# Ledger of designs, part 311: peptides against a protein of PDB entry 4N78

Target 1, 186 residues: chain A of PDB entry 4N78
Amino acid sequence: HFQVICRLLGYQGIAVVMEELLKVVKSLLQGTILQYVKTLMEVMPKICRLPRHEYGSPGILEFFHHQLKDIVEYAELKTVCFQNLREVGNAILFCLLIEQSLSLEEVCDLLHAAPFQNILPRVHVKEGERLDAKMKRLESKYAPLHLVPLIERLGTPQQIAIAREGDLLTKERLCCGLSMFEVILT
Target 2, 155 residues: chain B of PDB entry 4N78
Amino acid sequence: MAELQMLLEEEIPGGRRALFDSYTNLERVADYCENNYIQSADKQRALEETKAYTTQSLASVAYLINTLANNVLQMLDIQASQLRRMESSINHISQTVDIHKEKVARREIGILTTNKNTSRTHKIIAPANLERPVRYIRKPIDYTILDDIGHGVKW

## One batch from the design tools (peptide; made by RFdiffusion4, then SolubleMPNN)

Design b2_p29_6_s4 (from b2_p29_6, 8 letters changed)
Fold by OpenDDE base, seed 1:
Structure b2_p29_6_s4 (fold): chain B 186 residues (1-186), chain C 155 residues (1-155), chain A 29 residues (1-29)
Amino acid sequence: as target 1 above (186 residues)
Amino acid sequence: as target 2 above (155 residues)
Amino acid sequence: SVLGLTEEQLALFEEELQDLMAELLEAAE
């Protein structure tokens, strides 16, 4: 599903969606969630002494549960704050999945474009074959597919310009060094 | 343009008229030959004259048809060439627009991106100024990064 | 010319016909 979405939206559509999601997340974090966090900090017991080890693990858990009971029972926290946190989480996950899908799509595009851009696949040399000879054969095989040189030879100046720009755009992809998800985490 | 105009306005209409006129003339020739044969005391001579006129008439019609056909074909070729040129121009504009749109889109999405941290330790320095055009770090795209991904992608 | 063609045009056409016939004969061989 995400792959289809990425294909349909393209860079422009993805950018728009991501921007809107970021705005929503920012609004949630700076608004409602922040307010609840501040309120919770005010209600937090100032002196949370570690219970003596003598109470054992169950007793310690009960102790903390008792101290936090008022917070846990805070109705607004359960309904509004948790829902907002869930929305933030979903938004983050959505962004991650979109980025992953986009990266896959970009990789596929790069792979498809490679023969046309003088990028040769790694040659698996079988035992007994000279690597150099195989590389030369591959080079000769793919030489006619070099699009930009071909257009430079046969095309009009306008076509050459378009071909060069297209080649550049084809080579430059986000997956090569950019991450959207890291920005979201920040 | 001048050649096409001449074909459309002069040569082809002229050829059509000539062909039509030839029909009228053929009828006249036929009538003449018939009358000449009937009235002539020398039937053999009249027959030979009829044959000559028939041959000439056929040759003339063939020439007119051929000329007209060639002119029409030439017209069509010129028009086809013009259409191809127009198509090329439209395609060029379309491609230019698409490239421009793509560049804009990439700029927009680029604002939402940061460099992948290759090193574990580097503190995420929040890029302070949003406005800096994310310089497309023309780092030579090391396609070697694709090497690790390629093994798992079942085509 | 009975159909309005000049004698020169007719002669040219006859020549073209002869050439075409020659080409056809050569192709048939």
Scores: peptide ipSAE 0.020, ipTM 0.558, DockQ to the pose 0.006
Fold by OpenDDE base, seed 3:
Structure b2_p29_6_s4 (fold): chain B 186 residues (1-186), chain C 155 residues (1-155), chain A 29 residues (1-29)
Amino acid sequence: as target 1 above (186 residues)
Amino acid sequence: as target 2 above (155 residues)
Amino acid sequence: SVLGLTEEQLALFEEELQDLMAELLEAAE
């Protein structure tokens, strides 16, 4: 589903969606969530000591439940704050999944374009074959596919310019070293 | 353009008119030949004359048809060439616009990005269903397909 | 670069891409 979304939206659409999500997240964090956090800090028991290990996990849970009883019983916190936190979480997850899907798509595009851009696979030489001979063979095989040099020889100046720009745009992808998700986390 | 205009406005209409006129003339020639044969005491001579006129008339019509056909073909070739040039121009503009749109889109998304902490160890996970590289069939590579590769949007 | 990618990043990625291509070719054989 996310791959389809990435394909449908493209860079422009993804950017718009991400920006809007960031705005929503920011609004939720700075508004409602912050207010609830402040309120919670005010009502939090001043002395919440770590219960003694002797109480075991259930006893510790009960202890914290008792200490936080007033907070848990705060109906507005459960309904509004947790929903907002869920929305933030979903937005973050959505951004992550979009970025991952986009990265995969970009890698695929780069792989498909590679033969046309003089990007050749590293040849693992099997025992007994000369690396140089295999590389030369590959180079010879793919040489006719080099698009930019081909267009530079046969194309019009306008075509050459477009080919160069297209080549650049093809090579420069987000997956090469950029992350949107890291910005969101920041 | 001047040649195309001449073909459309003068040569082809002129050829059509000439062909029509030739039809009327052929009828007159036929009538003449018939009358000449009936009236002539030397029927053999009249027949030879009729053959000569028939051959000449057929040759003239054939010439007119051939000339007209060639002019029409030439007109179509010129028009086809013009259309190809127009198509090329439109394609160029379209590509330029697409590249520009892509650049704008990339700038916008780029603002939302930061450098990845590239730990050298991140193996690019190969997508599971990499479409098999289409076997390079030495068929003329339609490079127009490559115009879409640079765009994140498959149309 | 429209995206703000450094030449170094691109070069590193090209190397990774070459390795990936090699792996894919080996898997296809």
Scores: peptide ipSAE 0.174, ipTM 0.653, DockQ to the pose 0.684
Fold by OpenDDE base, seed 5:
Structure b2_p29_6_s4 (fold): chain B 186 residues (1-186), chain C 155 residues (1-155), chain A 29 residues (1-29)
Amino acid sequence: as target 1 above (186 residues)
Amino acid sequence: as target 2 above (155 residues)
Amino acid sequence: SVLGLTEEQLALFEEELQDLMAELLEAAE
C-alpha cells in the first residue's frame, strides 16, 4: 500500500503530505498535548519522594498509585490526550513507512538505470575467472547502453542538455543520503 | 519550405491541368484518327497512323500520371518530415517541462530532508542552507538486497 | 508532342510502352 502511495504521489505529492502531517503533529504537540501536560504539571504532587524501601515493590507501587491517583483517574487524559498521542504516533509511523517505501522505489529506479549510467553490477567471480577480465567484458557489453555519452555523440545540443539533466535527476535520489524521518523526529 | 510551396502551388496544380488538357487532346486525337480512318482510301496506313498516335498518347498520359504521382508523394514526404520535426519539438518542450516539474518537486521534498547521520550520535545536523539545491550525497547503494525483488533481470 | 511533353521524355516512355506491349503480345501467344 505504501509503495502504491509513493508511486502515485511522487516527490511533490509526498512532500505535500509530509508537510501537512508535520503541521498536524506540530498542532497536536503544541496545542492539545501541551495543554494537557501543563495541566498535569499543575496537579502533580509537589513532593513525590521515594517511599521507604521497607514497603516492598507492591507497597511502593501502591504508594505511587495513591500519589498519582488524581492523574490516573483524570478521564480526559485517558481519552483525549492518549488519543492525540496515538495520532502523533501513527503520523510518525506513517512517515517512516512512506520514507522506507520511497527509498525502495528509488533504489529500484537506480538499479534499473544503472546499466544506462555506466554503473556495473557487482560481479560474482566464479572459480578460475579473473575479475578484471570479467569486468572488462561487462564494460564492453554495456558500453553501448550508456545513454548520456550516446546522446552527446548523436544528439542535438538541446537533447544533450535534457539527457544530462535527466541523468542527474535519475542519480540524485533521497535514499543516497537524505532522510525525511530524522527531520520529523526533530 | 520553398520546395513544398512549389509542389503545392505550381507543380501539382500544373500537373493536374496538364493531365486534364491531355484528356481533351486525347479526345481530339481519337476523333482525328476515326475520321482519318473513315476518309482514307488506304485503311492500312490510317490504321498504322492510329496505332502510332495511340502509343504516343498513352505514353504521354502515363508520363503525366507518373510525374503527378511522384510530386504528390514527394509533397507527402515533405509534410511527414515537417510533422516529425514538429513532434520532436513538442517532445522536447514536454520533456523540458517534466524536468522542470521534477526539479521543483525535488526542491520541495528536499526541504523536508536532512543528511543521514552515519554516526550513531543523533546530532541534529541542521539542514544546510535551504537555498542550496538539494545536493544528494552519492553513497554507494548495495543493490544486492533487491536481487529477489527486481524484475528478474539476470545480469 | 501531341500532349505537350518534351520529345526526350516522350521517347523514353514510348520505349517503355513498346517494351510493355511486346511483353503483353508475347504473353498472349
Scores: peptide ipSAE 0.021, ipTM 0.527, DockQ to the pose 0.006
Fold by OpenDDE base, seed 4:
Structure b2_p29_6_s4 (fold): chain B 186 residues (1-186), chain C 155 residues (1-155), chain A 29 residues (1-29)
Amino acid sequence: as target 1 above (186 residues)
Amino acid sequence: as target 2 above (155 residues)
Amino acid sequence: SVLGLTEEQLALFEEELQDLMAELLEAAE
């Protein structure tokens, strides 16, 4: 499904969706969640002494549970705040999945373009075969498919420019070194 | 352009008219030959004259048809060439627009991206200068990273 | 010329016709 979405939206559509999601997330974080956090801070016991380590992890948990009992029982926290947090989580997951799907599409495009861009596949060299010989053979085999050099020889200056730009656009993909997800987390 | 215009406005219409006129003339020649043969005391001479007129008439029509056909073909070739040039121009514009749109789209999505921190330790520093072309370190895209992602989730 | 052909054009056509007739005759043999 995400693959279809990526294909349908393209880079621009994905950007728009991501921007809107970021706005929604920001709104949720700065609005409702922040308000709940502020409210929680107000009701938070001012003196939460760290329970003595002697009580162990269960005792510490019980202590915090007791201290936060009123907060935990706060019905609005469970309903509205958690729902908003779920929405934020879903948005983040959506962004992650979109990025992954986009990366897959980009890789597919790169693979399809590779024969035309003088990108040789990684050749599995069987034992006893010279890597260099195989590479040379592949280079010779695919040399006629190199689009940019071909157009540079036969094409008009305008065609050459377009071919170069197209080649550049084909080579420059987000999957090569860019992450959207890292921006979302920041 | 001048040649095409001459073909369209003068030569082809003129050729069509000439051909039509030749048809009318052929009918007159035929009538003349028929009457001449009937009225002539020397039938052999009349027949030879008829043959001569027939040959001449057919030759003329053939010439006119050939000339007209060649002019039409020439016209079509010129038009085809013009169409090809137009198509080339349209394609160029279309490609330019598409490239531009793609660049814009990539810029937009690029704003939403940061360099993948290869090093664990580096603070996600928002790239300060948006303007510096992120030198894509042409690290060979290790496509093997995708092998692990693609297997499981049929999404 | 009755139909506007030059004598030269007519002569060429007559020659072509004669050649064609000769070819047809040869094929019929």
Scores: peptide ipSAE 0.019, ipTM 0.518, DockQ to the pose 0.006

Design b2_p29_7_s1 (from b2_p29_7, 10 letters changed)
Fold by OpenDDE base, seed 5:
Structure b2_p29_7_s1 (fold): chain B 186 residues (1-186), chain C 155 residues (1-155), chain A 29 residues (1-29)
Amino acid sequence: as target 1 above (186 residues)
Amino acid sequence: as target 2 above (155 residues)
Amino acid sequence: EELKAQLEAIEEYSLKIKDNLPLFEEGMK
């Protein structure tokens, strides 16, 4: 699903969605969640000492249950605060999955473009074959596919400019060194 | 443009007119040949003359048709070339627009990105002293003690 | 003729990419 979304939206659509999600997350964090956290901090026991181990696990549990009784009984915590946290979590996960999917698409695009850009894969040399000879054969095989040099030789100045720009845009991808998810976490 | 215009306005219409005029002339020639044959005392001579005129007429028509056909073909070739040039121009514009849109999109998404910090995973130096896994003997928590606290259904 | 050969090579490669694209998509699923 995320791959389809990435393909459908493209960079423009993804940017818009991510921006809006960031706004939503910011609104949730700075608004409702912050208010609940402040309220919870106010009702939180100021002094919560670890009970003595002598009370055993049941006694310790009962102690904490008693100390947190007011928080546990706060109905709005479950209904509103946790829901908002879930929404934030979902938004984060969405962003992560979109970025991952986009990266995969970009890698695929780069791989498909590679022969046209004179980017040859490292070929596994079987025992006894000279790497250099194999690489030369590959270079010769894919030489007709080198698009930019071909257009530079045969094309008009306008075509050459377009080809160079297209080549640059093809090579420059987010997956090469950029992360959106890190921005979201910030 | 001048050549195409000449073909469209002068050569092709002119060729069509010539062909039409040829039809009229051929009819006159036919009438002449018929009358000449009827009136001539030397039928053989008249026949040979008719044959000559027929051959000439066929040759002239063939020439006119060929000339007209070639002019039409030339016209079509010029038009096809013009269409190809227009197509090329449209494609260039389209590509320029697409590149521009892509650049805009990339700028927008770029604002939402930061450089991947390749945090060199510090070699987690395994602490030399493998603290013996303290066998966490999970003492079974007897939850039966909690049976009396809940408002559950007193069986 | 050279241009034609290059175009044919590009077309052939493009077809190969197109044919392999579904396999790549399936392998990523």
Scores: peptide ipSAE 0.016, ipTM 0.642, DockQ to the pose 0.031
Fold by OpenDDE base, seed 4:
Structure b2_p29_7_s1 (fold): chain B 186 residues (1-186), chain C 155 residues (1-155), chain A 29 residues (1-29)
Amino acid sequence: as target 1 above (186 residues)
Amino acid sequence: as target 2 above (155 residues)
Amino acid sequence: EELKAQLEAIEEYSLKIKDNLPLFEEGMK
């Protein structure tokens, strides 16, 4: 599904969706979540000392349950705050999955374009074959497919410009070094 | 443009008119031949004259048709060439627009991106010795490194 | 007079055809 979404939206659509999601996340964080956090901070026990280890794990747990009783019993926390946090989480996950899917699509595009761009995959060398010889053969095989050089020789200046730009656009992909997800986390 | 205009406005209409006039003239010739044959005492001569006129008329019509046809073909060729040029221009514009749109889209999404912090910044300890600029041998980008990202479609 | 005019028209037409015949032959080559 995410792959289809990526294909359908393209870069522009993805950008728009991501921007809107960021706005939503920001709104949730700065709005309701922040308010709840502030409220929770107010109701937090000012002095919560670590109980003595002698009480054991159950006793310590009971202690904290007692200290946090007001927070745990805060019904709105579960219904609203946690829901908003889920929404934020879902948005983050969505962004992650979109980025991953986009990266896959970009890689596929790069792979498909590679023969036309004089980018040859590293061929698995079987035992006894020279990598260089195989690569040379591949280069020779795909040499006629080199689009930019071909157009530079046969095309009009305008076509050459378009070809170069197209080539550049094809080569420059987000997956090569850019992350959207890191920005979202930021 | 001038040639096409000449063909459209002068040569082809002129050729069509010539054919029409030829038709009218042929009818007159036919009438003449018929009357001449009836009135002539020498029927054989009249017949030969009719044959001559018939041959001449056919040749004329054939010439007119051929000329007109060639002019039409030439016109069509010119028009086809113009259409091809227009198509090329449209395609160029379309491609330019698409590239532009793509660039815009990429800029937009680019704003939402940051450089992947490759945490393993191996501090490239600059080797003390400035090794001579090793000729940039374009190492082929091994895309197999990406095979681990996702279900590598083993094609 | 009408016959004369027709004859003249025929003659003119015949001359035109005769003049065009070589062009036709050249065009057929």
Scores: peptide ipSAE 0.018, ipTM 0.629, DockQ to the pose 0.004
Fold by OpenDDE base, seed 3:
Structure b2_p29_7_s1 (fold): chain B 186 residues (1-186), chain C 155 residues (1-155), chain A 29 residues (1-29)
Amino acid sequence: as target 1 above (186 residues)
Amino acid sequence: as target 2 above (155 residues)
Amino acid sequence: EELKAQLEAIEEYSLKIKDNLPLFEEGMK
């Protein structure tokens, strides 16, 4: 599903969705969640000491239940605050999954473009074969597929410009060094 | 453009008119040949003359058709070339627009990105002693120990 | 006179065909 979403939205659509999600998250955090947190802080016991271990697990639980009674009884916490936190969590997960899906798509694009851009994989050399000789053979094999040099030789100036720009755009992908998720977390 | 216009406005219509005129002329020639054959005392000579006119007429029609066909073909070639040029221009514009849109999109998404801190993953020096994964023996929390603690509302 | 003019036109066209005929034969090879 996320792969399909990435394909449908493209970079621009993804950017718009992420920006809107960030706005929503910011609104939730600075608005409702902050208000609930402030309220909770007000009702929070100022002094909550660890009960003595002698009370055992049940006694400790009762102690904390009593200390947090006002918080536990705050019905709006369960219905509104937790829901908002869930929404924030879902938004974060959505952004993560979109980024992952986008990265996969970009990697696939890079792999498909690689033969046309003179990007050759490192060939596993069997024992006894010269790596350099194999690489040269591969380079020679794919040399006719190099798009930019081909267009530079056969194309119009306009086509050359487009081919170069297209090549650059193909090479420069987010997955090569950029992270959206890190920005979302800040 | 001038050549195409000449073909469309002058040469092709002119060729069509010439064919039509040729048809009317051929009918007159046929009538002449028929009358000449009937009235001539030397029918053999009249026949040979008719054959000559027939051959000439066929040659004329063939020429007119060929000329017209060539003009039409030339017209089509020019039009095809124009269409190819237009297509190329449209494609160029389309590609330019797409590249521009992509650049804009990348700028927009780029604002939402930061450089991946390739945090050198601290080589988690696998502790030499792979401590045996402590089998998390889920000790079932015996909650029965809590049964004796608290006035639980007996439902 | 019109018939003569038509015949002359036919003759002119016939000569033009004859001159172009060899070019067609070479193109079909």
Scores: peptide ipSAE 0.020, ipTM 0.628, DockQ to the pose 0.005; fails the geometry check
Fold by OpenDDE base, seed 2:
Structure b2_p29_7_s1 (fold): chain B 186 residues (1-186), chain C 155 residues (1-155), chain A 29 residues (1-29)
Amino acid sequence: as target 1 above (186 residues)
Amino acid sequence: as target 2 above (155 residues)
Amino acid sequence: EELKAQLEAIEEYSLKIKDNLPLFEEGMK
């Protein structure tokens, strides 16, 4: 699903969705969640001593339930605050999954474009073969597929300009050094 | 442009008119040949003359048709070339617009990105002191201590 | 007189054909 979303939205659509999600998250964090956190901090017991271990796990649990009774019984916490936190969490996860899906798509595009852009994979050298000789053979094999040099020889100045710009846009991808998720976390 | 206009406005219409006029003239020639053959005392000479006119007439029509056909073909070739040039221009504009849109989109998403911090893999400095694996002596957990807390059904 | 004019027109046409015949023969070669 995320791959389909990435394909349908493209860079522009993803940017718009991410911006709107960031606005929503910011609004939730600075608004409702902040207010609930402030309220919870006020209601939070100032002194919560660890009960004696002799009470066992059930007794300790009951102790904390009693200390936090007012917080647990706060109906708005369950219905509104936790829901907003879920929404924030879902938004973060959505952004992560979109970025991952986009990165995969970009890598695939780069791989498909590579033969046309004189980008050759490092070939595994079998024992006894010279790496340089194999690379030269590969270069020679794919040389006719080099799009920009081909257009530079056969195309009009306008076509050459478009080909160069297209080549640049094909090579420059977010996955090469940019992260959206890091911006979301800051 | 001037050549195409000349073909469309002068050469092709002129050729069509010439062909039509030729048809009318051929009809007159046919009538003449028929009358000449009927009236001539020398039928053989009249027949040879008719053959000559027929050959000439066929040659003239063939020439007119060929000229007209070539002019039409030339017109079509010029038009096809113009269409190809227009198509090329439209494609160029379309590609330019697409590239521009892509650049704008990339700028927009770029604002939402930061450089991937290549976390410098801290060289895991192997601690010099191989802490001897403390032999985990599994002390058997005596679960009997829990016997007093659970409603154990005394079998 | 009309016949003479038609004959003259045919002769003019025949001369045009004769002048263009070599071009046709060259094209058919």
Scores: peptide ipSAE 0.019, ipTM 0.627, DockQ to the pose 0.004; fails the geometry check

